# Designs tried in a protein design run: peptides against a protein of PDB entry 6O8C. Part 11

Target 1, 262 residues: chain A of PDB entry 6O8C
Amino acid sequence: VGLRYEKISLPKIHPRYDLDGDASMAKAVTGVVCYACRTASTLLLYQELMRKGVRWLVELVKDDYNETVHKKTEVVITLDFCIRNIEKTVKVYEKLMKVNLEAAELGEISDIHTKLLRLSSSQGTIESSLQDISSRLSPGGLLADTWAHQEGTHPRDRNVEKLQVLLNCITEIYYQFKKDKAERRLAYNEEQIHKFDKQKLYYHATKAMSHFSEECVRKYEAFKDKSEEWMRKMLHLRKQLLSLTNQCFDIEEEVSKYQDYT

## One batch from the design tools (peptide; made by RFdiffusion4, then SolubleMPNN)

Design b1_p8_8_s4 (from b1_p8_8, 7 letters changed)
Fold by OpenDDE base, seed 4:
Structure b1_p8_8_s4 (fold): chain B 262 residues (1-262), chain A 8 residues (1-8)
Amino acid sequence: as target 1 above (262 residues)
Amino acid sequence: IEVELEAP
């Protein structure tokens, strides 16, 4: 999961005044910074999409959790009812045993009672596991999604817009350098302007690439790494919930076998 | 999901 992008670098800018070379260089710089703008936009869109996905997944897992809790509650009620009924039966058979009646049946019912108590104990473990999961999903928990709002780049940062402004400046200089090239020779004043514009081009390009690297790429990579880690944990949690649900079904099935004794 | 970005 992630976006693959090519590492881009600015072409070497030669200090020599050369109308043909400078136009070619300016074209290349424009291309590189244009790519940076597009890449930054794509990286931002990816992160925004992932944030939506994270929120969706959190709600999905919460629903799974609630369903598991509901099933657990149902099983607890059924199990407790069955235990109470078996305990009443045990008391009756214990009285009968005093007159040497129903000895085999008493043994069977006592064994059932013991099994049900074990199942009840396992329900306590399931409850503890559900509480742990709930704590992890809670605000400030290990699976909180607060990182998704903090890490990476956001539309409010206006990184793409900032890069676009720099690209516009660079593009303007490139177009001027195309005109300068067409003139073949510049007067002294125009030559000096060309040289100054070349310096401005370098400044804008360097600023754009630094901004792209530090504010777009680096933050994206941090977001990506955090998202991958969080996603693995969430998937594991969903597996745990499924396991707990299955345990509840298994207990319910076992309890159903003893309903005739109640 | 990995998306490859087009070169300029």
Scores: peptide ipSAE 0.025, ipTM 0.693, DockQ to the pose 0.016
Fold by OpenDDE base, seed 1:
Structure b1_p8_8_s4 (fold): chain B 262 residues (1-262), chain A 8 residues (1-8)
Amino acid sequence: as target 1 above (262 residues)
Amino acid sequence: IEVELEAP
């Protein structure tokens, strides 16, 4: 999942003075740099949207965590209550057994008590898992979203604006080259100006393409890669939370079977 | 969602 863009390159610039060729070249350069500007803008927008999505997902997973913690707490309370009731029952039956009454029932209740204690021990594992998840989601944790604010391109970098300035310079030269072409032949001074403008065009174009590649594309790709990795980890964590929730429900269901003995 | 950017 990401933006696909075509690898763009500048057309070959011939050193020879040719009014028709230079106008055509300038048009092509203008097109390429214009594409770079639009692409840079789109890449920036995508990253800003992804940053919003990251924040949204963090809050969603925090909500899932809190829900799981709540469910776990509920089950622990229920289980502890059931254990206490069974323990009271065991004590009563132990007293009755001294009078040689209901020995078989005592065995069954004792077995239930043992099972409940095992279930209670599993709660410790769930708690440790929840603590691990909490630590990972905490500031400075492995799933912190700090990377989203650091990686990639940002509006404050003004990359699109910088490219647009260069595009404006290039476009002005292109329009002049169209006029020069229409004249078919230039006077000596105008020819020299045309040659100098061609050098300026090349300079602006190369600067634009370097900036686009190094500051826009490269940083976007780094952001994309990091976002994909982080997203996979977050989705996995969400699945873990769901699993823990299901374990809580399973324990609750099992405890409910023994509530009739209390 | 992959968005394809077309060259002008």
Scores: peptide ipSAE 0.025, ipTM 0.692, DockQ to the pose 0.016
Fold by OpenDDE base, seed 3:
Structure b1_p8_8_s4 (fold): chain B 262 residues (1-262), chain A 8 residues (1-8)
Amino acid sequence: as target 1 above (262 residues)
Amino acid sequence: IEVELEAP
């Protein structure tokens, strides 16, 4: 999970005035910053898609939780009904035992009653587990999705647009340097402009790369790390819900064995 | 899913 991108760095900018070297350098800088713009755009898109995925997964897990709660409730009702019926049967057999009839059957029914009461006690553990899950999914819980809205980069940050502006400035200088190269030699005033533009190029390039690294890459990596951690926890929680569901089915199956005695 | 970005 995540995007792989190549680590980009600016080429070395030599202080020496060299029309061929400066044009080549400017071309390389343009390429690097162009890559940064595209990468930033892709990183942003990924994060936006992940945010949608996170919201979707939260709703899915909430649905799973509700289904588990529903199943648990059904089992509790069934179990309680079975217990009440067995208790009535026990009372009947206790009366019969007073006349020395069916003592062995009374023992069996009493054992069933004891087993059912044990199953009923396990419902408290399931309930506690469901409450824990609910607390984790609740607003402010450990599995809240608030991080997805806070971490990373957002369209409102306009990082791609800011980088594109810098790229445009750099590209303009590159095209000028390409023209300067074609002249092979510049007049004194043109040479001074070229040197000044080279400084501007350096400034824009450095600003672009700093912005890319600090405001795009670093924030993306933080988002990625948090998303991976959160996803792992959510998947584990889904497994817990499945386990609880299975426990409910197991109890229901066990209760069904005793329904013939009621 | 990891998406690989190609360098220009």
Scores: peptide ipSAE 0.025, ipTM 0.689, DockQ to the pose 0.016
Fold by OpenDDE base, seed 5:
Structure b1_p8_8_s4 (fold): chain B 262 residues (1-262), chain A 8 residues (1-8)
Amino acid sequence: as target 1 above (262 residues)
Amino acid sequence: IEVELEAP
């Protein structure tokens, strides 16, 4: 998952003065830097879409968490009610046993009480797990989305615009070199200007490619790697929440079996 | 989603 792009490099710039060669070189440089501009724009768009997706997923997981917490709370209330009723029954039977009544029934009710207390202990484990999940989703937690705002490239960086300015300068020189080629031979002064513009072309192109590589591609790759890691962790957390929800349902079902004794 | 870019 991600954006695939081809690795681009500048053509070799020959030091020799050659009107045909210089025009061809300038055309190639223009093409490469143009591709860099388009690629930078696409990489930026991808990251912005991913940031929206990250925010959406965070809210979805928070909703799942709240639903799980609600279900857990419901089960705890039901379980506690059942425990209280069984405890009352145990006390009644204990009093009756002192008067030589119904020993077998007391044993059964006592066993149910023990089972319910075990279920109550498991609820404590579920609560601890939910608290851990909450801490991970909280601001500053391990699953916080702060990285999405910090990593990668942003519209405010104006990288595409900066590259476009350099591309405009390069394109201007290319069009001049195309004219120079059509002249076949330049006067001495025009030849010196051509040589100077060739140096400018080189500097603009190098600056553009360095900016593209360091400020666009590198930062994009870092963002992509972090996003993939974070996404895997979030999906795992959703599975954990589902597991906890299922455990709550299982406990609720088991408690329902003992409601006939209350 | 993978997006492929054309070479220059």
Scores: peptide ipSAE 0.024, ipTM 0.693, DockQ to the pose 0.016

## One batch from the design tools (peptide; made by RFdiffusion4, then SolubleMPNN)

Design b1_p9_1_s1 (from b1_p9_1, 4 letters changed)
Fold by OpenDDE base, seed 1:
Structure b1_p9_1_s1 (fold): chain B 262 residues (1-262), chain A 9 residues (1-9)
Amino acid sequence: as target 1 above (262 residues)
Amino acid sequence: SDIIELPEP
């Protein structure tokens, strides 16, 4: 579940000169842009934490893969050993049959040999599946974490700092408007400066909100969506590895039943 | 910031 943020909008800016209204408006604008700065910082932090989590999960899945490969290798060795022993036994019985010994035991051993060869064939399928998983986890594979370095916002983008600069400009104008309000009436020149600062405030606020929406929120949402998709695929892959491990255990158990005939 | 003094009307 991604970070919930509230959709923020700038208050309506009235073009009329009103010292009380302009001070109130400037206060509201300052609040909105301040929220944008804090939210941008939080969104950035979340993404950085998620990137760490992604790297951790990749290593975990690689460990799971290595364990599965190890188990598969053990089973292959055991199975091959059992097959070789059964083949030796078959040869002995074939020699004994030439001396009029009972054919019934040879049939049973031959059936076991056939079953073991089938199990050996299934190991090839497991191997191919492991190779596929390895390819997906490899650099440039479908489960590569390169997207985590590309998508979203990064500290190097300096989005929070850019927003903070705009917030500082807005805050300065707000404080001036508080002073202007306290004067109750401005001289003509000060009134013109106030009007000009009101335009600057609007410009800075609009720039801040545009930057926040386009460079912070939008990119965060893209990162979130990509992370969710990737996470689902990784979890599925872990389930596949578990399935392969279980198949190895099943084969090992079957082979153990025939070891008593060796 | 050079305050441009606007002429009073």
Scores: peptide ipSAE 0.017, ipTM 0.666, DockQ to the pose 0.050
Fold by OpenDDE base, seed 2:
Structure b1_p9_1_s1 (fold): chain B 262 residues (1-262), chain A 9 residues (1-9)
Amino acid sequence: as target 1 above (262 residues)
Amino acid sequence: SDIIELPEP
């Protein structure tokens, strides 16, 4: 998911002096560089919006993590309480068994105790998974958002402004070439100026397109690729958190079945 | 880049 832009190239600039051709060429060049400037601005805006989105998503996932940790803690407390109560019951029944009373009930309670201990053991696995997730979200972790601040283009780079300056120079020459075309024929000195301006136009245009390609498009594409990869990983992590939460709920539900025996 | 050599005056 990214902004689609057209790969536009500069028109071929013919070395031949031709007032009509040069005016047409200059118009085309102006159009291309204008497009580059607008595109660069759009690409920058997209990246800035994406950076905001990334930050928002990080905070959301952190909140999800905290909720999962909270739920896990609640379950641990409940489970531990249930285990302690069952252990007390087991001790009582063991005493009763010494007088040949309620042996069948003791067996049932002992089985419940064993099941609860197994559930308690699963909490360790959940804890380890949460720790792993926390480490990944932490600064310097695999899912850190530091890349979003490093990759791509930034307003501080002033790429759009640089392109706009070049566009202004190109546009000025284009307007002069329109005037030259209207004159149909130039004096020798004016012809030489026209030729020099044509070289300047080429220089500015080439510089603009190189800057656009190397500093705007390339960096944008790198940012886009990294953002997509990171987003996939974050979505997967959210699914993991949800799974852990569900496991906690499942354990809580199972424990609730045994609370009636305590 | 074929710099169009402008003929010297």
Scores: peptide ipSAE 0.019, ipTM 0.683, DockQ to the pose 0.141
Fold by OpenDDE base, seed 5:
Structure b1_p9_1_s1 (fold): chain B 262 residues (1-262), chain A 9 residues (1-9)
Amino acid sequence: as target 1 above (262 residues)
Amino acid sequence: SDIIELPEP
């Protein structure tokens, strides 16, 4: 998962004054830095889209959580109602036993009561699990999405714009070197200017590549790695919520078997 | 039941 990009490097730069060679070198440098600009833009776009996806997934998981909580609440109400009814029945039977009822009937009702109480205890475990999930999704929790706002590159960093400025400087020198090449031979003063511009080109190119590597690529890779890890954890969380929901359904089904006694 | 909203991180 993630954008694939080619590793780019600056061409070999020869210190020798050569109008043809310098024009060719400048063209190659322009191409490399242009690629860096485009790549930086693409990487930024990807991260912005991923941030949207992260926010979307958080909302989805919150919805799943709320559904699970709702189902759990429903089951608790049903279970509590059933327990209360069984307890009333037990009391009635206890009174009737004083008047010739079989002990076997009371035993059966008492067993049902015990089973219901066990189911009620299991609800406590579900509640604890839901609370844990809530804490993990809460601000400062282990699954908070704060990293998405901190990691990677952002439009406010203006990395693409910074690279574009450097590209513009490099391109200007490249166009001058094309003109110089067309002259075949430069006067002494123009030759000195050419040499100076060549140094500037190297400076701008190096700065561009350093910025691209350190501020664009490295931060992108860090963002990508964090996003993948976080995504796996979120998907696992969704599975946990589904499991809890299923447990609630199982309890509800079990309770339904005893409703005939209430 | 009212939807319990998790606080925004």
Scores: peptide ipSAE 0.000, ipTM 0.443, DockQ to the pose 0.007
Fold by OpenDDE base, seed 3:
Structure b1_p9_1_s1 (fold): chain B 262 residues (1-262), chain A 9 residues (1-9)
Amino acid sequence: as target 1 above (262 residues)
Amino acid sequence: SDIIELPEP
């Protein structure tokens, strides 16, 4: 999971004055920094999309939670109603046993009552599980999405724009070095300018690569790691909610078997 | 001089 990118490094910059070599080096540097700009833009886009996905998933899971709570509430109402009816029936049969009615029917109703009480006890476990899930999804909980706004890179950081400015400076020097190469030989003053520009090129390139590595790649990797961890936990939570929902349906189905006795 | 002094990395 995540974007794959190539590890890039600056070419070796030779201190020797060489118009052909300097033009070739400048071309390579321009290519590397251009790749860094494009990669930084792609990494930023990925993170912004992931942040949207995170927000979407949080809302989805909250909806799933609310649906599960609603279903649980319905089952509790139905179960409580059945228990009350069975208890009334048990009382009636107990009175009838005093008048020589069949003990076999009372035994069956009593067994149903015991089963319903066991089902009722399981609702407490479901409620506790739902409360735990709610706590984890709440602000400040273990599954809070605050990390998505803190980790990684953001458009407000202006990293792509900063790299683009450096790339523009590098590109300008590269085009000048192409012209210098075409001249084959430079006058003394132009040669000195070329040497100064080579130093500027090195400065801009190293600044760009440091910024790319420290402010783009490193922060992206941290964001990626956090997102993967958080996503695994959220998916597991959804599975837990589904399990709880299924338990509610199972209880509802079992209760429906006894409704004819109420 | 044909050689330029580059900043230390």
Scores: peptide ipSAE 0.018, ipTM 0.675, DockQ to the pose 0.840

Design b1_p9_1_s2 (from b1_p9_1, 3 letters changed)
Fold by OpenDDE base, seed 5:
Structure b1_p9_1_s2 (fold): chain B 262 residues (1-262), chain A 9 residues (1-9)
Amino acid sequence: as target 1 above (262 residues)
Amino acid sequence: SSIIELPEP
């Protein structure tokens, strides 16, 4: 998802001196460069909004992470408590077995102990996954948002202002060419000025289009591509956090089945 | 049970 803009190109500039043709050409050039200025501004605004969105999403995922860590900690405490109680029960039954207890009851409790130890081992996997997620979100991690500050165009680049300066120069020449057209015929000196201004128009226009393409459009497209990739990774990470939370709930539910043996 | 603050990248 991104802003759609039309591909623009400069009209053909004919080398021949023609007051009507030159005025029409200058009008068209002015329109194209004006569109470039507006487009550059819109692309910049989009990127700034996306940067805000990126920061917001980072905070949201950090909150999700903290909630998952909290739930994991709760489950670890509950599980450890249950394991300790079962271990005490096993010891008591081992002592009673020396006197008159059925071996079957000790076997059942021992099986529960084994199951709880397996659940405890799974907590290690959850912890490792959380550590991995934390490392990915940390500075220098794979999901760091440093790219959002480095890629694309920024207000400090003053690309819109630079294009506007060129547009002003072009517009001035266009208005002069409109006047020249109204005169129908120019004196020799005015004709030479017109020809010189036509060259200036060409240089300003080409400079504007080059700047627009290289410093606005290209950088925007790079930013857009990186933002889409990063967004997909962040959404996937959020799903992973949800999965880890659900695993914690599943473990808690399983532990609750053995509370009667504690 | 402490909140782990992830540093801003």
Scores: peptide ipSAE 0.006, ipTM 0.476, DockQ to the pose 0.007
Fold by OpenDDE base, seed 4:
Structure b1_p9_1_s2 (fold): chain B 262 residues (1-262), chain A 9 residues (1-9)
Amino acid sequence: as target 1 above (262 residues)
Amino acid sequence: SSIIELPEP
């Protein structure tokens, strides 16, 4: 999971004045910083897409939760209805039992009543589990998606734009160094300008790479790690919801066996 | 052309 990017490093910048070497170096630096810009853009896009995915998944899981709650409620109503009907029957048979008429039937109905009460108890456990899930999905809960808005890089940070500005400066120097190379020899003043521009190129490149590493890559990796962790937890929660839903269906099926008494 | 290979899920 996540985008793979190549580790990039700046070429060695030699202090020696060499028009051919400096042009070649500047070309290489331009390439590296250009790659950084493109990579930063891609990493940003990935994070934005992931944020959309996170929001989507949260809504999906909330829907799953609501469906489970609905099913649970339906089963509870059905079960309670069955219990009430059985209890009425028990009372009738208890009255008849005083005259010793219906002992066998009373035993059977009482057993059904006991089974239904056990099923009702299991519904209480399901309810508790649903409440736990609800708490985890709630704002400030363990599965809150607030991290997705906090971690990583954002369009508002303008990291790509900042890198692009530095790239533009570097590119301008590179083009000048290509011209300087074509001249084969520079006058003293032009040589001094070349040397100064070489220093500027170094500063811009270093700044770009530092920014890329610290503000783009590092933050992206942190976002990625958080997203993976959160995603695993969400998937586990969905499995829990499915399990609870299935338990509700199982209870409903069991209750249906006693329809003749309800 | 930096090939960003999307890792297979």
Scores: peptide ipSAE 0.016, ipTM 0.615, DockQ to the pose 0.019
Fold by OpenDDE base, seed 3:
Structure b1_p9_1_s2 (fold): chain B 262 residues (1-262), chain A 9 residues (1-9)
Amino acid sequence: as target 1 above (262 residues)
Amino acid sequence: SSIIELPEP
């Protein structure tokens, strides 16, 4: 999971003055830094999209949670109503037993009552599980999305723009080196300027690569790792919610079988 | 950027 990018490195820069070699080197450096700019932009876009996805998923799971809570509440009301009716029926039959009527029916109703009480006891476990999920989704909980705003790179960091400025400087030097190569030989002053520009090119290139590695790639990898961990936990939580929902439906179905006796 | 004119030897 995540964007695959190639590990890039600067070409070897020879200290020797060579118009052909320097033009070729400058071309290669321009290519590498251009790739870094494009990659940084892509990594930023990916992270911004992921942040939107994270917010969306949080809201989705909160909605699922609320639906599960609503269903649980409905089942509790139905179950409590059924238990109260069965208890009334048991009392009536107990009074009738004193008059030698229908011992077999009382046994069946008593068994139903016992089953309903077992179902009622399971509601406490469901409630506890829902409370745990709510705690994890709450602000400051284990599944809080605060990391998505803190980790990685942001548009406000201006990393792409900073790299673009360095790329522009490098590109200008490259075009000059292309012209210098076409001249085949430079006068002494132009040769000295060429040597100084070569040093500037190296400075800009190393600055660009350091910035790319430390401020773009490293932070992206940290964001990616946090995102993967968080997503796994959220998917597991969603599976837990689904399980709780299914348990509520199972209880509701079982209770419906006993409503005919009430 | 001021072109540093180096004296020709």
Scores: peptide ipSAE 0.020, ipTM 0.644, DockQ to the pose 0.051
Fold by OpenDDE base, seed 1:
Structure b1_p9_1_s2 (fold): chain B 262 residues (1-262), chain A 9 residues (1-9)
Amino acid sequence: as target 1 above (262 residues)
Amino acid sequence: SSIIELPEP
């Protein structure tokens, strides 16, 4: 779930000289660009928090992986021990058969041995799956978090500061237009300055909105989309790890049934 | 998710 923001646009700037209208327009422009500054700051904060969350999740999944590997290793040791014991028992019974003792128990033990060997074979598949997961989590893997450092906006881009500079210029003109409005009528030279400042206001506002849209919003949306995709993959990987862990428990439980024959 | 709304001018 990402941040929702309202699409903002500049008010229409009328070319006619009107002290009241120009002051009102300048106020509206100031409001819009101020909103852009605040929004850019909020979007930046969100991305920084998400980057922290990404790092945290990577460590969590690595811990899950290590736990799964540990459990797998434990089961392999137990299974190998059981197999060795059954093999010893088979050898003893084979020797007894040479002395004309009943073969019925040998058949059952041989069946158990076959089942244990099948379980041992499944451990190879689990190992391969764990190796795949490890490769995906490794640097340069499919689940690497390098995108979090590349995508989106960063404090080093100074986007908020750049917008703030433009806002300051706009605000200065707005305050001048408030003064001009209070004068009710300007001399010719002051009128020409007012008209020139109106053009500057438009220039700064347009630059601010372009920068906001292209360097803040667009990059934020790209970061958001990439983060959502990556998060889905990470959650799926955690489910895979859980599945592998459960498979290890299932094998351990099955091996425990044959302990009476070891 | 946080909703950012435009303040009134």
Scores: peptide ipSAE 0.021, ipTM 0.663, DockQ to the pose 0.023

